Peptides against a protein of PDB entry 7BDX. Designs and how they scored, part 283

Target 1, 212 residues: chain A of PDB entry 7BDX
Amino acid sequence: EMGAAACTLLWGVSSSEEVVKAILGGDKALKFFSITGQTMESFVKSLDGDVQELDSDESQFVFALAGIVTNVAAIACGREFLVNSSRVLLDTILQLLGDLKPGQCTKLKVLMLMSLYNVSINLKGLKYISESPGFIPLLWWLLSDPDAEVCLHVLRLVQSVVLEPEVFSKSASEFRSSLPLQRILAMSKSRNPRLQTAAQELLEDLRTLEHN

## One batch from the design tools (peptide; made by RFdiffusion4, then SolubleMPNN)

Design b2_p26_7_s2 (from b2_p26_7, 17 letters changed)
Fold by OpenDDE base, seed 2:
Structure b2_p26_7_s2 (fold): chain B 212 residues (1-212), chain C 212 residues (1-212), chain A 26 residues (1-26)
Amino acid sequence: as target 1 above (212 residues)
Amino acid sequence: as target 1 above (212 residues)
Amino acid sequence: SKKKELEERLKKAREETRKKTAELAY
């Protein structure tokens, strides 16, 4: 209980750029993000394949950790820190997104995907995550999720790849061969307006790249 | 480990007034401080009478909690919050200070005493803690501690009582009858310059009050 | 063509939006 409460408060205040700078300016940041990755991994490994997100102290704690990572990645210095000094955490997030089944730990997936999207705002971050082994298969695995918010944040991450020529050119062959076009087309007809818009924009971006 | 790391970061950033305001402006503050008191109490109750402070995750966690309370009490709105909405936490801190033996959990005692001193900056806070049952005996119990930092912060709290006529007048009879004058005189000759100064100033304040 | 120019402008606008669209988790 107390750990979850403390971490939840830390998550709330981490929405401030000055708080993120204070966290990163301390000598404890490296250790914190290292243990964060381990804690998130331990939580995901402890989940039975059939157990959905329970509102437990452990779940709330891990949600707060993922929220903190997201908020750190929202800041330029936070992105630089994660990509330079906490690559293991990024690798862990990518791994955990692969380890989770469709529909499993939806809130955690959303937060982790938001963090990766924020990291992808920097070219260095986008290069790092997109060059990770199995990245393209992972994107399609995640797009098979029944949750619209998961799919939305996957599409945003895909768009980050597509809109960056230096990144997209490296993966373009694999991307074109494996693209779940029918799935994205189905999302472009979603009743969820955010998902619909994201899918439509991505399809337009892909069409523009095919004509160039 | 992760709880201690998160709480330690929260402690570090709680040195900012804006962070304290953010914590208190949220709907989670009451629950956080309630669980804080319970966690600190649980820790103290789990200590064997002969076991000194171990550098454990649990110890570090409780230190960070006490540090957060201190930093909250350093801010005017934080003091107002503690005295109005978290009185149970203040009662818990007073109780825990009484439950601990001389030389036991010295770092925790220092942090708790610092929090009470910060609360005592407001007349309302000073009145509340000084009117707690056994407050005067507690001060003298704490002054028997072999640690100079514990004694220093006790003397500062005693000075807060002495310098406030509305508070001192209510306890003056008990205070005068039970005052460990020889102990304070011994502290005024301490090799610790901070303790020496605090004891000398308190003795001067007491002399001034006896002449008025 | 005017269409290609418009598509390039739209792409650039999306790229600029992406670069500025950090999201906070609350």
Scores: peptide ipSAE 0.061, ipTM 0.797, DockQ to the pose 0.042
Fold by OpenDDE base, seed 1:
Structure b2_p26_7_s2 (fold): chain B 212 residues (1-212), chain C 212 residues (1-212), chain A 26 residues (1-26)
Amino acid sequence: as target 1 above (212 residues)
Amino acid sequence: as target 1 above (212 residues)
Amino acid sequence: SKKKELEERLKKAREETRKKTAELAY
């Protein structure tokens, strides 16, 4: 309980750039983000046995951790820190996104995808994530999720790859061969306006790349 | 481990006024400070059985909690919050200071005394603390501690009472009858310069009050 | 050259129009 409460407050205040700088300016950041990855991994591994109540203190704790990572990645110095000093955490997030089934831990998936998207704003971060083993299959696995918010954040991450020619050129063949076009077309007709727009924009971007 | 790490980061960033305002501006502050008191109480109660290693994760967690309370109380709006909305936490801190033996949990005592001193900067806070049952006996109990930092922070709290005529007048008779003058005189000869100065200043303040 | 220039212009136009805005998790 107390740990979850403290972590939730830390998440709330991490929405400030000055707080992110303060977190990273201390000598404790490395240890904190190392343990963060381990804790998130332990939580996801525990889900296979007990239907852990999504509203548990443990769930709230892990959501807060993912929220902190997201908010740190929202700031330029935070992205630099994660990509230079906490690559294991990024690897863990990618692994956990693969370990979770469609419809499982929707809120956590959204937060993890938001963190990866934020990291992808930096070219170094985008290169690192996109060069991860199984990255393209992982995107398509995640795009099979029934949740519109999960799908939205996957499409945003895909767009980050497509819009960077240096990154897209390395995976363009695999991307084109495995693209779930019918799924993206279905999303472009979603009743969720945000998902509809993201899918439509991605389809336009892909058309532009085929003509170039 | 993770809870202690999160709480330690929260403590570190709470040194900023803007972070304190952010903590208190959220709807989670009341719950956090309620659980804080309970957690600190549980820790102190656990000490009677096992020689809990002072360097344990649990100890670090409780130190961070006490540090957060201290930093919140350092800000005007934080004092107002504690005195108006978290009186149970103040009562808990007073109780825990009484439950701990001389020489026991020195670092925690210092942080708790610092928090009470910070609260005492506000007249409403000073009134509340000084009107607590057994407050004067508690001060003298704490002044028997062998640690110079504990004694220093006790003397600072005593000075806050003595320097406020409205508060001092209510307890002046009890204060004069129980004053450990020989102990304070011994502290005025301490090799610790901060303790020496605080004891000397308090003795001067007391002399001034006897002549008025 | 023209293809690369068009790619750079499209990239720049996309960067200007679709600034990858970081999102905060609240």
Scores: peptide ipSAE 0.074, ipTM 0.796, DockQ to the pose 0.046
Fold by OpenDDE base, seed 5:
Structure b2_p26_7_s2 (fold): chain B 212 residues (1-212), chain C 212 residues (1-212), chain A 26 residues (1-26)
Amino acid sequence: as target 1 above (212 residues)
Amino acid sequence: as target 1 above (212 residues)
Amino acid sequence: SKKKELEERLKKAREETRKKTAELAY
């Protein structure tokens, strides 16, 4: 309980750029993010056995951790830190996104996807994530999720790849051959306005790239 | 481990007034400080049985909690919060300072004493602490500690009482009758410059009050 | 080029959207 409370407060204050700089300016940041990955992994591995109540202290703790990672990744120096010094955490997030079933731990998935999207603002981060083994299949796996918010953040990450020519060119063949076009078209008709817009914009981006 | 890491980062960033305001501006502050007291109490109660390694995760966690309380108490709104909304935590800190033996958990004692000193900047806080049952005997108990830093922070808290006429007048008789004058005189000859200075200043303050 | 302008606009729009994302994470 106390750990979750402390971590939740840390998450709340990490919305400030100055707090992110303070977190990263200390000698404890490396250890914190190393243990963060391990903690998130242990939590996800425990889900198949114990129906963890979504509102458990453990759940709140892991959500706060994912929130902190997201907030750190929202800042330029935070992205630089994650890509340079916490690659294992990024690998762990990618792995956990693959290990979770559609409809499982939607809030955690959203937070992890938000963190990866934030990392993808940095070209070095986008390169690192997109060059991860199975990244493109992972995107499509995640896009099979029934949760509109999960799908929204997947589409945002896909768009991040599509809009970076250097990254997209390396995977364009695999991307085009495996693209779940029918699923994206279905999302472009979603009743969720944000999902609808994201799917429409991505379809427009893809059409633009087919004509160039 | 992860809880200690998160709490340590929260402690580090809580040195900022804006972070303290952010911590207290949320709905989670009350719960956090409630559990903080319980966690600290549980830790201290565990010490008589298990020789907890001073460098354990639990120790680091409790040190970080005490550090956060100290940093919150360093700010006016933080003192107001503690005195108005977290009196149980202040009572717990006073109790734990009494439950610890001389030379036991010196770092924790220092942090707790620093927090109480910071609270004592607020007249309402000083009144609350000084009106606690056994407060004066507690000060002398703590002043028996062999640790110079513990004694330093006790003397600072004693000075906070002595320099506030409204508070000192209520307890002046008990204070004068129980004052460990020989101990304070010995501290005024300490090789520790900070302790020496604090003891000298307190002796000067006491002499000034005897002549008035 | 229109492509470079679009890339810059998208980069800026992404940076603005991401500030909102940090707020939505709470």
Scores: peptide ipSAE 0.039, ipTM 0.792, DockQ to the pose 0.071; fails the geometry check
Fold by OpenDDE base, seed 3:
Structure b2_p26_7_s2 (fold): chain B 212 residues (1-212), chain C 212 residues (1-212), chain A 26 residues (1-26)
Amino acid sequence: as target 1 above (212 residues)
Amino acid sequence: as target 1 above (212 residues)
Amino acid sequence: SKKKELEERLKKAREETRKKTAELAY
C-alpha cells in the first residue's frame, strides 16, 4: 500500500519538467529506472498464473512506474537519459508489450506505448526502438488488441516511424509486406474519433509514401 | 527495494515548494499521510524484536517518509495541511519519539524532530504539539539522548516553545519544575558548535524569562 | 504532378499540426 501511494504521488509530480530534472539530476536515477524495469517485468510474469486483481496495490504501483517513465520521456532531457542510460528499461518495455495478450493489462499497455512514443520524439530514441528485433511484428501484435486506446497509441508509434525517412527506409520492405491494412482500414471507420483520425492520417501518409 | 527507491526520489523532490504544493493539491494527500503514520509506527514496533539492519530497505523507506513529512512541514501550506488535516500523523510522530530508546534510530529521531520543529513555526502547530499529553516529559526524554543532533533538534523545539509567550505560559510551571538544567548546561559546553550555541541561546532565553 | 504536390502540402500541414508533442500520463 505505502509503496504504491508514494509512487503514485511521484507519478503525479513527475508531470513537471522541473521534477523530472530533479529526478535525473540525482545519483539515484540509474538505479531507480533499473529496478523499475525489473519490477514491471516481475509483475507481468506474475499475471500468467494468478488473476491479479487489476486494482491491486501491485498493479497500481506498476501503473505509477509506467506513468513516471512516460512523464520522464515527455521531457527532452528525460528522453536523452532513457536512450543513453536506460536502454535496458526500453528493451523491457518492448518485451512486456510482446508478452501481454490482446486485451490484457490495457492500462499498462497504454502507458508503455505512451512512453515509447515519447522516446520516439528523439531521433536517437526512434532509431533505437525501431532497430529492436521483432519491432514490426510487435506493432502488429499490439494492433490486434481489441482496446481502442491501445490501438491508438500503436498507430501513433507507427506514424512516428513512417514520418522519419531515415528510420522508415530501413524497415520499409518488411513494413509494407506485413502491414495489417484491413485492420487499419477497420480502425479508420471506428466510432472512436481519435482512433479514426489516427488511422485515416496514417493511411494518407502510407499512400503518400507509395507514390514517392 | 522499489518502494524505497520511489519514496527516496519523492523525498528528494519534496525539497521544492512547488512539489509540496503539487503533493497537497491532489486528492491523495490525506491517504498518503495517513498510511505514512501507520508505516512509521509499524516500523518502530518491529524494532523491539529483530535487529533490523539500519540500512534495510524498510529503514530507508521510513527515513524517506520522515523526510517527506519534514519537507512538507518546511512550507507554509504544508504546515497548514499537517495541522488541519494530519493531526494523527503528528500524534504518531510524538508517540514514536517517546517509544524509541536513547541512541535508537538516531536518523529517524532527527527527521521526526525536524518535522515537529517545522510544524512549530506555525503558532497553531506549536499549540497543538505542546498541548499533547506528556509533551514536556517527552522533550526531556529526548534530551537524554547521547546523540548531539538529536539533542540539537530537541533544544530547537524547546526554544520554539520558550519564545512563544502564549504557549509557554500554559506550561511554564511544569517546564521550570522539570527542566534538566544540568543537562542543558553540559550541552552549552559541547564540542559540537551547533549544539553549544543552541544550548547557550536557550539558557539566555530562560534567564530573560525568569527576570520578567 | 499536382496531386503529389497537394499530398506533400497536406503531409506538411499534418506534420505541423502533428507536432510530435510529448504526451503526459496524468
Scores: peptide ipSAE 0.085, ipTM 0.796, DockQ to the pose 0.040; fails the geometry check

Design b2_p26_7_s3 (from b2_p26_7, 16 letters changed)
Fold by OpenDDE base, seed 5:
Structure b2_p26_7_s3 (fold): chain B 212 residues (1-212), chain C 212 residues (1-212), chain A 26 residues (1-26)
Amino acid sequence: as target 1 above (212 residues)
Amino acid sequence: as target 1 above (212 residues)
Amino acid sequence: SRKKELEERLRKARKETREETAKLAY
């Protein structure tokens, strides 16, 4: 309980860039993010057996951790830190996104995807994530999620890849061959306006790439 | 481990006034400080049986909690919050300071005393603390600590009482009758310059009060 | 074509403003 409370407060204050800089400027950041990955992994691995109550202190704790990572990744120095000094955490996030079933741990997936998107704003971060083994299949796996918010953040991450020719060119063949085009087309007709727009924009970006 | 890491980061960033305001501006502050008191109490009660390694994650967690309370109390709005909304925490700190033996949990005592001192900067806080049952005997109990840093912070708290006539007058008789004058005189000759100075200043303040 | 040029400009604009699209989690 106390850990969750402390972590929740830390999450809240990490919305400030100055707080993120303070977190990173300390000697505890490396340890914190190392243990963060371990904690999230342990939590996800525990789900297969027990119906974790969504509102448990443990869940709240993990959500706060994912939120902190997202907020750190929202700023340039935070992205640089994650990409340079906490790659294991990024690897863990990618792994956990792969281990979760469609519809499982929706809120956590959204937070993890938000963190990856934020990391992808940094070219070095985008390169690192996109070059991870199984990255492209993972994107499509995640697009099979019934949750519109999960799909939205996946599409945003896909767009980050598509908008960077240097990154996209390395995987363009695999990307094009495996693209769930029908699924994306269906999303472009979603009643969720954010999902609809994201899918439409991605389809436009993809069409542009086919003509260039 | 993760809780301690998160709490340590929260402690570090709580050195900023803006972060303290952010902590207090949230809806989680009340719960956090409630559980903080409980956690510290549980920790102290656990000490009688097991040699807690000073560097344990549990110890680190409790130190971070005490540090957060101290940093919150360092600013006006934080003091107001503690005095208005978290009196139980203040009561807990006073209780724990009484329950600990001389030389026991030195670092925790120092942090708790620092928090009480910071609270005492607020007149309402000083009134609340000083009117707590057994407050004066507690101060003298704490002055029996062999640790110079504990004694220093006790003397500072005593000085806060002495410098406020409205507060001091209410307990002046008990204060004067129980004052460990010989102990304070010995501290005024300490090789620790901070302790020496604090004891000297207090003796001067006390002499001034006897002449007025 | 004007369409391709516009599409490329839009893509470039999206790329240039990506940092502004960073999201905070609350």
Scores: peptide ipSAE 0.132, ipTM 0.812, DockQ to the pose 0.043
Fold by OpenDDE base, seed 1:
Structure b2_p26_7_s3 (fold): chain B 212 residues (1-212), chain C 212 residues (1-212), chain A 26 residues (1-26)
Amino acid sequence: as target 1 above (212 residues)
Amino acid sequence: as target 1 above (212 residues)
Amino acid sequence: SRKKELEERLRKARKETREETAKLAY
């Protein structure tokens, strides 16, 4: 209980850029983010197929950890730190996104995807994530999720790849051959306006790339 | 481990006034400080007489909690919050200071005394603490500690009472009748210059009160 | 040509404002 409460407060204050700088300016950041990855991994491994204890202290703790990573990645110096000094954490997030089933741990998936998107704003981060083994299959696996928020954040991450020619060129062949076009088209007709817009924009970006 | 790491980071960033305001501005502060008191109490109750696991994760966690309370109490709005909304935590700190033996958990005692001293800067806080049952005997119990840092912070807290006529008048009779004058005189000759100075200043303040 | 040019301008605009699309989670 106390750990979850402390982590929740740390999550809340991490919304400040100055707090992120303070976290990273100390000698404790490396250890913290190392243990963060391990803790998130342990949680996901402990989940039984049908049982989600979404309201547990353990769940709240892991959500707070993922929230902290997201907020750190929202700041330029935080992205630089993660990409240079905490690559294992990024690998762990990618792994966990693959280990979770469609519809499983939606809130955690959203937070992890948000963190990866934020990291993708840094070109070095985008390169690192997109060059991860199985990255493209992972995106399509995640896009099979019934949750609109998960799908929204997947589409945003795909858009980050598509908008960067240097990155897109490396995976363009695999991307084009495996693109779940029918799924993206269905999302472009979603009643969720955010998902609808994201899917429409991605389709427009893809059309532009085919003509160039 | 993860809880201690998160709490340690929260402690570090709580040195900022803006972070303290952010902690208190959220809806999580009340719960956090409630659980803080309970956690500290559980730790102290788990200590065997001769065994101090000072380097344990549990110890680090409790030190971080006490550090957060201290840092919150260093800020005006933090003092107001503690005095108005977290009196149970103040009561717990006073209780734990009584439960710890001389020489036991020195670091924790120092942090708790620092928090009480910071609270004592607020007149309402000073009144609340000084009107606590057994407060004067507790001060003398703590002043029997062999540790110079513990004694220093006790003397500072005593000085806060002595310097406030409205507060001192309520306890002046008990204070004068129980004052460990020989102990304070011994401290005024300490090789520790901070302890020496604090004891000398207190003796001067007491002399001034006897003449007025 | 005009449609393609507009699409490319929109893509560039999205790329240029990418930093502003960072999201806090709290």
Scores: peptide ipSAE 0.104, ipTM 0.810, DockQ to the pose 0.042
Fold by OpenDDE base, seed 2:
Structure b2_p26_7_s3 (fold): chain B 212 residues (1-212), chain C 212 residues (1-212), chain A 26 residues (1-26)
Amino acid sequence: as target 1 above (212 residues)
Amino acid sequence: as target 1 above (212 residues)
Amino acid sequence: SRKKELEERLRKARKETREETAKLAY
């Protein structure tokens, strides 16, 4: 209980750029983000056995951790920190996104995808995550999720790759050969306006790349 | 481990007034400070059996909690919050200070005393803590501690009472009858310059009150 | 074609504004 409460408060205040700078300016940041990855991994590994109630202190604790990572990645210095000093955490997030089944831990997936998207704003971050082993299959695995918010953040992450020619060119053959076009087309017709718009924009960006 | 790390980061960033305002401006503050008191109490109650290593995650967690309370009390809005909305936490701190033996959990005592001192800057806070049952005996119990930093913060808290005539007058008879004058005189000769100065100032303030 | 030029401008504009698309989670 107390851990979840403390982490929730830290998550709330981490929405401030000054707080993120204070977290990163201290000598505790490296350790914190190392343990964060381990804690998130332990939580996801625990899901295979016991039905963890989504409202458990443990769930809230992990959500707060993922929220903190997202808020850190929302800031330029936070992205630089994660990409330079906390690559293991990024690897962990990618791994956990692969280990989670469709519909499993939706809120955590959304937060982790938000963190990866924020990291992808930095070219160095985008390069790092896109060059991760199995990244393209992971995107399609995640895009098979029934949750519209998960799919939205996957599409945004795909768009980050597509909009960066240097990154896209490295994976263009694999991307084109495995693209779940029918799934994206279905999303472009979604009743969810955010998902619809994201899918339409991605389809437009893909068409622009095919003509170049 | 993760709880201690998160709480330590929250402690670090709580040194900012803006962070304290953000903590208190949220809907989680009341719950957080309620659980804080319970967690600190549970820790102190656990000490009678197992020799808790001072460097344990549990110890660090409780230190961080006490540090957060101290930092909140350092700000006017934080004092107002604690005195108005978290009186149980103040009562818990007073109780825990009474339950701890001389030399036991020195770092925690210091942090708790710092929080009470910060609360005592507010007249309403000073009134509340000084009117607590057994407050004067508690001060003398704490002043018997062999630790100079504990004694320093006790003397500062005693000075807060002495410098406020409205508060001092209510307890003046009990204060005068139980004053450990020889102990304070011994502290005024301490090799610790901070303790020495605090004891000297208190003795001067007491002399001024005896002449009025 | 004018259409291709417009599409490229839109893509470029989306790329340039990506930093503004960072999201806070809370």
Scores: peptide ipSAE 0.088, ipTM 0.810, DockQ to the pose 0.043
Fold by OpenDDE base, seed 4:
Structure b2_p26_7_s3 (fold): chain B 212 residues (1-212), chain C 212 residues (1-212), chain A 26 residues (1-26)
Amino acid sequence: as target 1 above (212 residues)
Amino acid sequence: as target 1 above (212 residues)
Amino acid sequence: SRKKELEERLRKARKETREETAKLAY
């Protein structure tokens, strides 16, 4: 309980750039983010055995951790820190997104996807995550989720790849051969306006690349 | 481990006034500080049974909690919050300071005393803590500690009472009858310059009150 | 075509404003 409460407060205040700077300026950041990855992994591994309540202290704790990572990644110095000094955490997030089934831990998936998107704003971060083994299959795995918010954040991450020719060129063949075009087209007709817009923008970006 | 790490980060960032405002502006603050008191109490109660390592995750966690309370109390809005909305936590801190033996958990005692001193900067806070049952005996109990830092923060808290005539008048008889004058005089000759100064200032303040 | 030019402008604009697209989680 107390750990979850502290983590929740830290999550809330991490929305501030100055707080992110303060977190990262201390000597505790590396250890914190290392343990964060381990904690998130332990939580996801526990899901296969025990029915965890979505509102358990453990789940709230992990949500707060993922939220903190997201908020840190929202800031330029935070992205730089994650990409340079916490790559294992990024690897863990990628792995956990692959380990979770469609519809499983939707809130956590969204938070982790948000963190990856934020990291992808940095070209170095985008390079790192896109060069991760199985990255393209992972995107399609996640895009098969029935949750519109999961799909939205996947589309945003896909767009990050598509908008960077240097990154896209490395995986262009795999990307084109495996692209779930019909799924994205269906999303462009979604009743969810955010998902609709993201899918439409991605389709426009893909068309631009086909003509080049 | 993870809870302690999160709490440690929260402690670090709580040194900022803006962070304190952010903590208190959320709907989580009341619950957090309620659980804080319970956690600190549970820790102190565990000391009578099990030898807790000073550097255990549990101890670090409790130190961070006490540090957060101190940092919150260092800010005007934080003092107002504690005095108005978290009185049970203040009562718990007073109780725990009484439960700890001289030389026991010195670091925690210092942090708790710092928090009480910070609360005492607010007249309402000073009134509240000074009107607590056994407050004067508690000060003398704490002043018997062999640790100079504990004694320093006790003297500062005593000075807070002495400098407020409205507060001092309520306990003046008990205060005068039980004042460990010889102990304070000895501290005014301490080799610790901080303790020496605090004792000397308090003796000056006491002399001023005797002449009135 | 005007359409292709517009699509390229939109892509460029999205790339240029990408830093502003970071999202906070609360």
Scores: peptide ipSAE 0.098, ipTM 0.811, DockQ to the pose 0.043; fails the geometry check

